# Peptides against a protein of PDB entry 4KTY: the designs that were tried, part 157

Target 1, 266 residues: chain A of PDB entry 4KTY
Amino acid sequence: YVLNDIGVIFYGEVNDIKTRSWSYGQFEDGILDTCLYVMDRAQMDLSGRGNPIKVSRVGSAMVNAKDDEGVLVGSWDNIYAYGVPPSAWTGSVDILLEYRSSENPVRYGQCWVFAGVFNTFLRCLGIPARIVTNYFSAHDNDANLQMDIFLEEDGNVNSKLTKDSVWNYHCWNEAWMTRPDLPVGFGGWQAVDSTPQENSDGMYRCGPASVQAIKHGHVCFQFDAPFVFAEVNSDLIYITAKKDGTHVVENVDATHIGKLIVTKQI

## One batch from the design tools (peptide; made by RFdiffusion4, then SolubleMPNN)

Design b2_p23_1_s2 (from b2_p23_1, 14 letters changed)
Fold by OpenDDE base, seed 3:
Structure b2_p23_1_s2 (fold): chain B 266 residues (1-266), chain A 23 residues (1-23)
Amino acid sequence: as target 1 above (266 residues)
Amino acid sequence: DKPDQHFLSDEYFKKLLEELKKK
């Protein structure tokens, strides 16, 4: 989890699982310096840099450009003007070195690019890390731990009322660390995500969230456990918005979100 | 025309719901 500099990232659809290679390059020249530079840009004090909890949380914020002029600008509009299309990247090295050289956010990334760069960051700093792919990954916008799909009376989706969304797939990272800030048993793998999705206490960041806690339904533990839980375990709630303003639950699907979660063992 | 990672469409959920109703 620390020594391998080449990995495989899963993507695609549940019925058509695909893999792409990704070069992490955590040992290549300039990469460690760039990771330290990232923490410098985050104005992270030296005392915190030895704490994987703080480092992973800062990393989740800084690998995306939002809020703090971090490493990567996300784009999902399939245009990608003024940068490199996300699919053109093959590894973290070029991205990190460009960031270090230009001192400006690099364009563009999607989830696997964010996860790839973040994986390099974590491994470079000695934190065991891996990439996780979640198919049918929910994006809960209102923190109610469910995917609310509002329907018109004719059965069509009401896009104005429907604030939540579901990715066909989403990649994030798991980082291995102890969690002395949590009860015993919730150390180990921690979910961290640098793809800008939701604001967490003022910044676009996510985690570390205890995987063990999430698996057992403990969403009260820091950080961002409710959001991560929702990504993998949200029920699809189909709600008909009636003309009289009332809402009626038409159906509930508890099996669709997080239907398949995969990670490569290293 | 869609990126590799994308939000599922409204049509997808409509079809999914119809399938659920059949069960």
Scores: peptide ipSAE 0.617, ipTM 0.937, DockQ to the pose 0.619
Fold by OpenDDE base, seed 1:
Structure b2_p23_1_s2 (fold): chain B 266 residues (1-266), chain A 23 residues (1-23)
Amino acid sequence: as target 1 above (266 residues)
Amino acid sequence: DKPDQHFLSDEYFKKLLEELKKK
């Protein structure tokens, strides 16, 4: 999880699973220096740089450009006129070296690009890390741990009322660390995500969230456990918005979100 | 044409709901 410099990232659809190769290149010239530079740009104190909890949280913020002029600019508009299309990247090295050279955010990334670069960052700093792909990944926008789908009376989705969304797939990272700040048993794999999705205490970042805690339904522990829980376990709530302004729950689907979660075991 | 990673469409959820109602 630290020494492997080439990986496989899962994407596509549940019924059409695809893989792409990604070169992490954590041992390439200039990459460690760039990772240190990233932490310098974050103004991270020296004492915190040995703490994987702090490092992974800072990394989740700095791998995206939002808030702090971090590494990657996300784009999902299918244009990408002022940079490199996300699908054109094949590894982390070119991205990180461009960032170090230009000292400006690199365009453009989507989830697997963020996850790939973040994986390099973590592994470069000695933190065991892997990429996880979640199919039908919910984006809970109102922090209620549900995917609320509002419907018109005719059965069509009301996009104005529907604030939550679901990715066809989403990639994030799991980092291995002890969690002395959490109860016993909640160390090990921690979910961290550098794709800018939601604000977490003032910055676009996510994690570390204890995978074990989430699996046991404990979302009260730092950091961002409710959001990660919702990504993999939100119920789809179909709500009909009546003309009189009342809302009626029409159906609930508790089996669709997070139907398949894949990570490389090799 | 959609990007590789994209949000599921309104039509997708409508179809999903219809299938759910048939169960």
Scores: peptide ipSAE 0.625, ipTM 0.939, DockQ to the pose 0.586
Fold by OpenDDE base, seed 2:
Structure b2_p23_1_s2 (fold): chain B 266 residues (1-266), chain A 23 residues (1-23)
Amino acid sequence: as target 1 above (266 residues)
Amino acid sequence: DKPDQHFLSDEYFKKLLEELKKK
């Protein structure tokens, strides 16, 4: 989890699972220094740099450019004229070194790029980490742990009312650490996500959220457990918005979100 | 064209709902 400098990231569709190679390069020249620089840019106290909880949370914020001029600018519009297309990256090294050299956010990333760079960051700092791919990954936008799909009376989706979204797939990281801030049994793998999705107490960051807590429905545990829970376990709620202003739940699908979650053991 | 990672379309959910209604 720390020593492996080349990995495989899952993507694609549930019925067409694909893999891409990613070079983490945590041992390459300048990479550790860049990770330290990232924490410097975050103005992270030296005392906190030994705490994987704080480090992973800061990392989740700093690997994305939002709020703090972090490492990567996300783009999902298929127009990448002012940078490198996300699919062109093959590893973390070039991204991190460019960031260190230019001291400006690097363009562009999507989830696997964020996850790849974040994985390097975590591993460089001695935190065991792996990338997780969630197919049909929900993006709960109103923190109700549901994927609310609003429908017109004719059955078409009302895109104006529907604020939640579902990714075909999404990649994030799991970091191994103890969680003395949580009850016994909720250490181990912690979900952390550097892809800018939701604001978490003032910053685009996510985690660490206890995988065990999420698995057992303990969404009250810090950090961002409700959001991560929703990513993997949201019910699809189909709601018809009537012309008279009433809302009627037409159907519920509890089996679609998080249909497949894939990660390598090493 | 859609990027590699993308949000599922409205049409996708419409079809999914139709399938669900058949059950």
Scores: peptide ipSAE 0.619, ipTM 0.937, DockQ to the pose 0.592
Fold by OpenDDE base, seed 5:
Structure b2_p23_1_s2 (fold): chain B 266 residues (1-266), chain A 23 residues (1-23)
Amino acid sequence: as target 1 above (266 residues)
Amino acid sequence: DKPDQHFLSDEYFKKLLEELKKK
């Protein structure tokens, strides 16, 4: 577990890196109780609560409100009339205590808010955790490990055909654990993500995915390795949609996605 | 006005492609 209750989260742009402080408050009154409450709401079996693989996966699902009335509601439309703007949060404590008190999802979060709350959750339960920021983070939604950008013949992007997206930046968590379910050498840091991005076997959740496995291209390893791999290593594929209905690969950029990945040392 | 975290625009990728074509 980590004793530091204040952290730094990176955001902004690659050429204009910014930092914000975040108070995790894992030792504050009521926070551990709230984390246990979160697992209760998930109806997590007691025998699994000592398994960091199960705990981190459940946490990735429950920190977001989707599917299970979890902790945070995400919003990216710049309209936050029914809650708190994501940028107004300074730490996890107020969010978690509000959730425990109201027993309803808290509004609103974006990636760093999800990551901040998730970091508190993991640390409270004795799982070493840190936040990672990935600049130019791809969102592959058709599971082909590519960022497909479809173009009209005039060079403009065809938004109807282009389903994949790229975040200017995205934050998720890495949790430290052994992985007896994987081959030797793939324990250690595991990517987990509570920001609701894709459905993973019935729930909006992500991970744990072995960081070592991802680095070595082992996308067949559970959980959600293909998605995490795509976030940091997708090629940008520019495809021209011809008038005759054919698709032609015009250009490939293998250097843009995941150009910079930053994390604070624990 | 965009949120702090946001998807890159179509214009961004258009410009990026133009730069790529120069290489």
Scores: peptide ipSAE 0.620, ipTM 0.937, DockQ to the pose 0.591

Design b2_p23_1_s3 (from b2_p23_1, 13 letters changed)
Fold by OpenDDE base, seed 1:
Structure b2_p23_1_s3 (fold): chain B 266 residues (1-266), chain A 23 residues (1-23)
Amino acid sequence: as target 1 above (266 residues)
Amino acid sequence: DLPDEHELSDEFFVKLKKELDAK
C-alpha cells in the first residue's frame, strides 16, 4: 500500500471491466519534495502534517485546482487544446513535477488521473492508500441520499429539474488511518476523493469518510459521509413531473448505484 | 476502448426504467 510504485486502475463499464497501468513513482526524485510543496501551497500548519486525517483532507482539496490553484484541472468536455488529454497520462510523476516547476495547475485530468496523483501524494507522506473504482457512481447534488430522475408525462427524462447525475464509473482513494475523532470501530479505510465534485465546508474536497461507517449506514460522521454514501448506495428515484407541478414517484431502483466496487490490493 | 468517464445519458435511464417496469 506504500511501497508499490506501479498500480492498476479499473475502469470501463460494469459489463466490460478494463484495467490500465499507472506509475505512482512515489520514490522518484522530486516527488516527495513536490508533495511537501503542495502542503506549503495549502498553507498547512506544520503541526497538522503528522495527522493523516488533516493531510488526506488537504490532499483531497489540493490535488484539484479549484479554490486553491491545486495540482490538476479537470476536463470532461473532450476539449483538451490547452494541455494534455487525460488519457495520455501514464503516471503521477510528470504531473507532479510539472506542477512543482510551473507552480500552476496542470491540464487535464479525469477521475483516474486525480486518483493516481492523490495516491502518490498519500503514499509519499506515509499514508497507506489504494484506488477504488465504483461503477454506476452517483453524484447526489442536493444531499438527499437519492438519485432523482425526473420524467415528463411522456416518459422522457427532464434533466433540468435536478443536478443529480450518475457516472458510468468513478475512481477515488481509500486511505488507511485511525479515527480518534470517531467512535471505536470506524478507523481503517477512509474514502477520500480529489476529483472536484461537491463543495465541502467551503471548498471542493471529500473525506476522509469512514468506509466502515458508510457500510453500516452511519452517515452522521465527518467528513462527507452522506456524499460518499450516496455515491455507492443511492436509490434511483423515478419521479414524474406532472403538468400541474406535482411530483409523483413512479418507481424506485435500489440495485444499480454502486453495483460494483473494485480495488486492486497490491 | 473508451477510457473516459462520463455521465450516463437520459436514454440510458429511459431504457433502464422500462426494464424495471417490466419486472
Scores: peptide ipSAE 0.570, ipTM 0.914, DockQ to the pose 0.813
Fold by OpenDDE base, seed 3:
Structure b2_p23_1_s3 (fold): chain B 266 residues (1-266), chain A 23 residues (1-23)
Amino acid sequence: as target 1 above (266 residues)
Amino acid sequence: DLPDEHELSDEFFVKLKKELDAK
């Protein structure tokens, strides 16, 4: 989880799982220097750089450009006119070196690009890390641990009312560390996500969230456990918005979100 | 082949609802 410089990222659909290679390149010239530069840009003190909890949280913020002029600009508009389309990237090296050279955010990334770069960052700094793909990944926008899908009377989605969303797949990272800030048993793999999805205490970042805690329904532990829990275990609530302004729950689906979670084992 | 971009669409919800209703 540290020495492998080439990995596999899972994507596609739950019924059509696909894989692509990703070059992490954590040993390539300039990459470690760039990771240190990222922490410098985050104004991370030297004492904190030895703490994987702090490092992974800072990394989750800095790999995306939001808030802090971090590494990657996300784009999902299918235009990508002012940079490289997310699908064109094959590894982390070019992205990180461009960031280091230009000192400006690199365009563009989506979840697997964010996860790839973040994986390089973590591994460069000696933190065991892997990429995780969640199929039917929920994005809970209002922190209620469910997906509220508002429908018009004709059955179409009311996009104005529907704030929550579901990705066909989403990639994030798991980082291995002890969690002395949590009760015993909640160390090990920690979910961290650099794709800008939700603001976490002032920054677009996510984690580290204890995978063990999430698996056992403990969402009270820092950081961002409710959000990560929702990504993998939200119920879909279909609500019809009536013309009179009333809402009627028509269907509840507890089976689709987080239907499959895949990671490469070494 | 290029990897598929992750998709967030209204069609996704509609599809899931149809599948649910078909059960």
Scores: peptide ipSAE 0.114, ipTM 0.770, DockQ to the pose 0.657
Fold by OpenDDE base, seed 5:
Structure b2_p23_1_s3 (fold): chain B 266 residues (1-266), chain A 23 residues (1-23)
Amino acid sequence: as target 1 above (266 residues)
Amino acid sequence: DLPDEHELSDEFFVKLKKELDAK
């Protein structure tokens, strides 16, 4: 999880899983220097650079351009007029070297590009890391651990009231570390995500969230455990908005969100 | 090539609910 410089990313549909290689290139010339430069741009002090908790959290913020002129600009509008389409990237090296050279965010990325670059960053700094793909990945915007789908009385979706969304698939990273800030047993794999999805205590970042904590429903553990929990375990709540302003829960589906999570075995 | 990541459509959820209601 540190030495491999070529990886596999899972994508597609839950019933049609596809894979593509991604070149991490953590040993290529200039890549380590670029990772150090990223931490410099984050103004991370030297004492924190030896702490994988701090490093992974800073990395999750800096691999995206939001807030801090980080590495990648995300785009999902299928235009990409002022940069490279996300699907054109084949590895992290060109992206990181462009960032280091231009000192400006690189356009454009989607989840697997963010995850690929973040994986290089983590591995380059000696943190064991892997990419995880979640099919039917929920984006909970109001931290209620549900995917609330509001319907009109005619059965159509009320897009104005429906704030939450679900990705067909989403990629993030897991990083291996001890968690002395958590109870015993919640070290190991930690979910971290550099795709700019939600604000976390003032900036677009996510994690590290203990995978063990998430699996056991311990959403009170730092960092961003409720959000990560919702990505993989939200119930779909169908709510009919009545003309009189009342809301009625019509049905609940607990089987679709996080239906399949794919990653390499240890 | 990798397909674009995208949010599931309103129509998807309407269909899914119909299937759920039929169970």
Scores: peptide ipSAE 0.589, ipTM 0.937, DockQ to the pose 0.861
Fold by OpenDDE base, seed 4:
Structure b2_p23_1_s3 (fold): chain B 266 residues (1-266), chain A 23 residues (1-23)
Amino acid sequence: as target 1 above (266 residues)
Amino acid sequence: DLPDEHELSDEFFVKLKKELDAK
C-alpha cells in the first residue's frame, strides 16, 4: 500500500466496470519535495506533519484547489479549454511537478485524478493508502443521510427541490492509521476524499472517517462520517411534491446506493 | 456529451422509480 507506484483505478458503470492505470510515482524526483511544499502551502505546523490524522485531513483539503489554492481544479462540465482534460492524465507526477513549478492550481481533475494525486501524497508521507471506487455514489448535500428524489404529481423528477445527487461512480481514498481520538476498534482504514464535494468545517475536505465506524453505523465520529456514510448507504427516497406544497414519500429504495465498492487488494 | 464521472439524470430516476413500483 506504500511501495506500489503503479495502480489500477476502477471506473465506469456498475454493469460495465472499467479500469485505468495510474502512475503514482511517489519515489520520483521532486515528488516528496512537492508533498512537503503542499503542507507548507497549507501552513501546517511541523508538529502535525507526523500525525496521519492531521496530514490526511490537510491533504484532503490541499489536493483540491478550493479554499486554499491547492493542487487540482475540478471540472465536470466537459469544458477543459484552459488546461488538461481529466482523462488525459496518466499519473500524479506531472500534476504535482506542475503545481510545484507554477505554484498555481493545475487544471483539470475529476474524482480519479484527485484520488490518484491524493494517493501519491499519502504514500509519499508514509501513510498506507488505496483508492476506492463507489458505484452509485450519493452526494448528500443536506446531511440527512438520504438521497431525496422529488417527483411532480405527474411522475417527473423535479431536481430543483434538492441539491442531492447520485454519481455513476466516485473515487476516494482509504488511508491506514490509528485513531487514538476514537474508541478502540475504529482505527485501520480511514476514508479520505480530496474531490471537492462538501464543505467540512469551513473547507472542502473529507475525512478521515473510520471505515469500521461507518460500516457499523457510527456516524457520530469525526471526521465527516455522515457524509461518507451517505455516499455508500443512502436510501433513495422518492418524494412527491404536491401542488399544495406537501411532500409525500412514495417509495424507498435501499438497494442502489453503494451497490458496489471496489478497491485493489494490493 | 457527459464526462466520464457524472451525475445520474432525472430520466434515470424516473425509469428506476417505475421499475421499483412494478415490484
Scores: peptide ipSAE 0.577, ipTM 0.911, DockQ to the pose 0.609

Design b2_p23_1_s4 (from b2_p23_1, 13 letters changed)
Fold by OpenDDE base, seed 5:
Structure b2_p23_1_s4 (fold): chain B 266 residues (1-266), chain A 23 residues (1-23)
Amino acid sequence: as target 1 above (266 residues)
Amino acid sequence: DEPNQHKLSDEFFEKLKKELEAK
């Protein structure tokens, strides 16, 4: 989880799983220096750089360009006019070296690119890390731990009312660390995500969230446990918006979100 | 073999709900 410089990222659909090679290159010339530069740009205190909780949280913020001119600009509109299409990247090295050289965000990334670069960052700094792929990954934007799907009376989705969404797949990282800030038993793998999805206390960042805590429904534990929980365990709630303005829950589906979660075993 | 992500469509959920109702 630290020494392997070439990885495999799972993507595609739950019924058509695909793999993509990714070169992390954590030992390549200039990469460690770039990771240190990232922490410098974040103005991270030296005392915090030895704390994997702080490092992983800062990394989740800085690998994306939002808020702080971090490493990668995300794009999902299939128009990549001012940069490199996400699918053209094959590893972290070119991205990180470009960032260090230009001192400007690199265009463009999607989840696996963010996860790949973040994995390099974590491993460079001695934090065991892996990439996790979640199929049917929910994006809960109102922190109610549900995927609310609003329907018109005719059964069609009301796109204006439906603010939550589901990705066909999403990748994030898990980092291994102790969590002295949490109760005993909630150390180990921590979910961290550098793909800009939701604001977390003023910045687009996510984690570290205890995987064990999430598995046991402890969403009160820092950081961002409710959001990560919702990604993997939200119920689909079908709500009919009546013409009179009332909302009626018509159906609940607890079987689709987080249907498959995959990570490579080293 | 496109790795790009996409959000599930309205039609997907409409169909899924119908399947759920049939169970």
Scores: peptide ipSAE 0.632, ipTM 0.942, DockQ to the pose 0.845
Fold by OpenDDE base, seed 1:
Structure b2_p23_1_s4 (fold): chain B 266 residues (1-266), chain A 23 residues (1-23)
Amino acid sequence: as target 1 above (266 residues)
Amino acid sequence: DEPNQHKLSDEFFEKLKKELEAK
C-alpha cells in the first residue's frame, strides 16, 4: 500500500464497471518535497506532522483548492478552458510538480483525480492508503442520513426542493492508522476524502472516519462519520410535496445507495 | 473511456420510484 507507484481506479456504472490506470509516482523526484510543501502551505505545526490523523485531515483539505489555495480545482460542468480536462491526467506527478512550481491551484480535477493525488500524498508521508470507489454515492447536504427526493404531485422530481444528490460513482481514499482518539476496535482503515463536497468545521475536508465504526452504524465519532455513512448507506426517501405545503413520504428505498463499493486489495 | 462522474438525473429517480411501486 506504500510501495506500489501504479494503481487501478474503478469508475463508470455499477452495471458497467471500468478501470483506469493511475501513476502515483510517490518516489519520483520532487514529489516528497511537494508533499512537505503542501503541509507548509497549510501552516501545519511540526508536532502534528507525525500524526496520521492530523496529516490525513490536513491532506483532505489541501488536495482541493477551496479555502486554502490547495492543489486541485474541481470542475464538473464540462468546461475546462483555463486548464487541463480531468480525463487528460494519467497520474499525480505532473499535477503535484505543477502546483509546486506555480504555487497556484492546478485545473482541473474530478473525484478520481483528487483521490489519485491524495493517495500519492498519503503514501509519500508513510501512510498506507488505497482508493475506494462507491457506486450510487449519495451526497447528503443536511446531515439527516437520508437522500431526500422531493416530488411534485404529478410524480416528477421537484429540483428546487431536492437538495441532496447522488453521484453515479465517487472515489475517495482509505488510510490505515490507529485511532487512539476513538474506542477500541475503530482503528485500521479510515475514510478520507479530498474532493470538495461539504464543509467540515469551517473547511472543505472529510475524515478520517473509521470504516469499522461506520460499518457498525456508529456515526458519532470524529471526523465526518455521518457524511461518509450517508454516502454509502442513505435511504432514498421519496417525498411528495403537496400544494398545501405538507410533505408525505411515498416510498423508501434502502437498496440502491452504496450498492457496490470496490477497492483494489493489492 | 468516460471517467467523468455525473449526478443521477431526475428521470432516473422517477423511473426507479415507478419500479419500486411495481414490486
Scores: peptide ipSAE 0.634, ipTM 0.943, DockQ to the pose 0.870
Fold by OpenDDE base, seed 4:
Structure b2_p23_1_s4 (fold): chain B 266 residues (1-266), chain A 23 residues (1-23)
Amino acid sequence: as target 1 above (266 residues)
Amino acid sequence: DEPNQHKLSDEFFEKLKKELEAK
């Protein structure tokens, strides 16, 4: 989880799983320096740099460019005119070195690029980390732990009525650490996500969220457990939006979100 | 071999809803 500098990222569809090689390059020249630079840009105190909780949280914020001029600018609109298409990247090294050299956010990334770079960051700093792919990954925007699918009275889906959405797939990271800030048993793998999705206490970041806590339904633990829980376990709630403004739950589907979660074992 | 993410469409959920209703 630390020594392997080449990985495989799962993507695609649940019924058409695909893999992509990714070079983490955590041992390449300049990469450690860049990771330290990232923490410097985050104005992270030296005292916190030895704490994987703080480091992973800062990393989740800084690997994306939002809020803090971090490493990567995301783009999902198929417009990459001012940078490199996300699919063109093959590893973290070029991205990190470009960031260090230019001192400006690098364009562009999507989830696997964010996850790849974040994985390098974590591993470079000695934090065991892996990439996790979640198919049918929900984006709960209103923190109700549901994926709301609004229907018009005629039964047609109207996605404009909600900010909730579902990705065909989404990648994030799991980082191994002790969680002394949580009850006993909730250390180990922690979900962390550098893809900018939701604001977490003032900036786009996510985690560390205890995987064990989430698995046992404990979403009250820091950080961002409700969001991560929703990504993998939200029910699809079909809601009719009535003209009078009332909402009626028509159906519930608990079988699709997080249908498949894939990660490399080593 | 396009790794780009996309949001699931309204049409997808409409189809899914119909399948659910058929159960």
Scores: peptide ipSAE 0.629, ipTM 0.941, DockQ to the pose 0.848
Fold by OpenDDE base, seed 3:
Structure b2_p23_1_s4 (fold): chain B 266 residues (1-266), chain A 23 residues (1-23)
Amino acid sequence: as target 1 above (266 residues)
Amino acid sequence: DEPNQHKLSDEFFEKLKKELEAK
């Protein structure tokens, strides 16, 4: 999880799983320097740089450009006129070196690009890391651990009221570390995500969230466990918004979100 | 093939709900 500089990223649909190679290049010239530069840009103190909890949290913030002029600008509207289409990237090296040279955010990325660059960052700094792909990945916008789908009385989705969304797939990272800040048993793999999705205490960042805690329904532990839990375990709640302003739960589907989670074990 | 990430459509959920109700 540290020495391998080439990886495989899973994407596509749950019924049509696809893979692409990604060159992490954590040993390439200038990459370690760039990772240190990223931490410098984050104004991370030297004492914290040896703490994988702090490093992974800072990394989750800095790999995206939001808030702090970090590494990558995301784009999901199929308009990439002012940069490189996300699908054109084949690895982390070119992105990181461009960031280091220009000192400006690099355009553009989607989840696998963010995850690829973040994986390089973590591995470069000696943190065991892997990429995880979640099919039917929920984006809980109001932190209620549900995917609320509001319907008109005619049964059509009310897009205006429906704030939550579901990605066909989403990928993030898991980083291996001890969690002395958590109860015993919640160390090991920690979910961290650099794709800008939700604000976490003032920044677009996510994690580290204990995978073990999430698997056992413990969402009270730092950081961002409720959000990660919702990504993989939200129920689809179909709610009819009545004309009188009342809401009626019409149906609940607990079978689709997080239907398949894939990660490379080697 | 394109690794495009996209949000599921309204039509997807409408169809899914109908399937759920049919069970």
Scores: peptide ipSAE 0.623, ipTM 0.941, DockQ to the pose 0.878

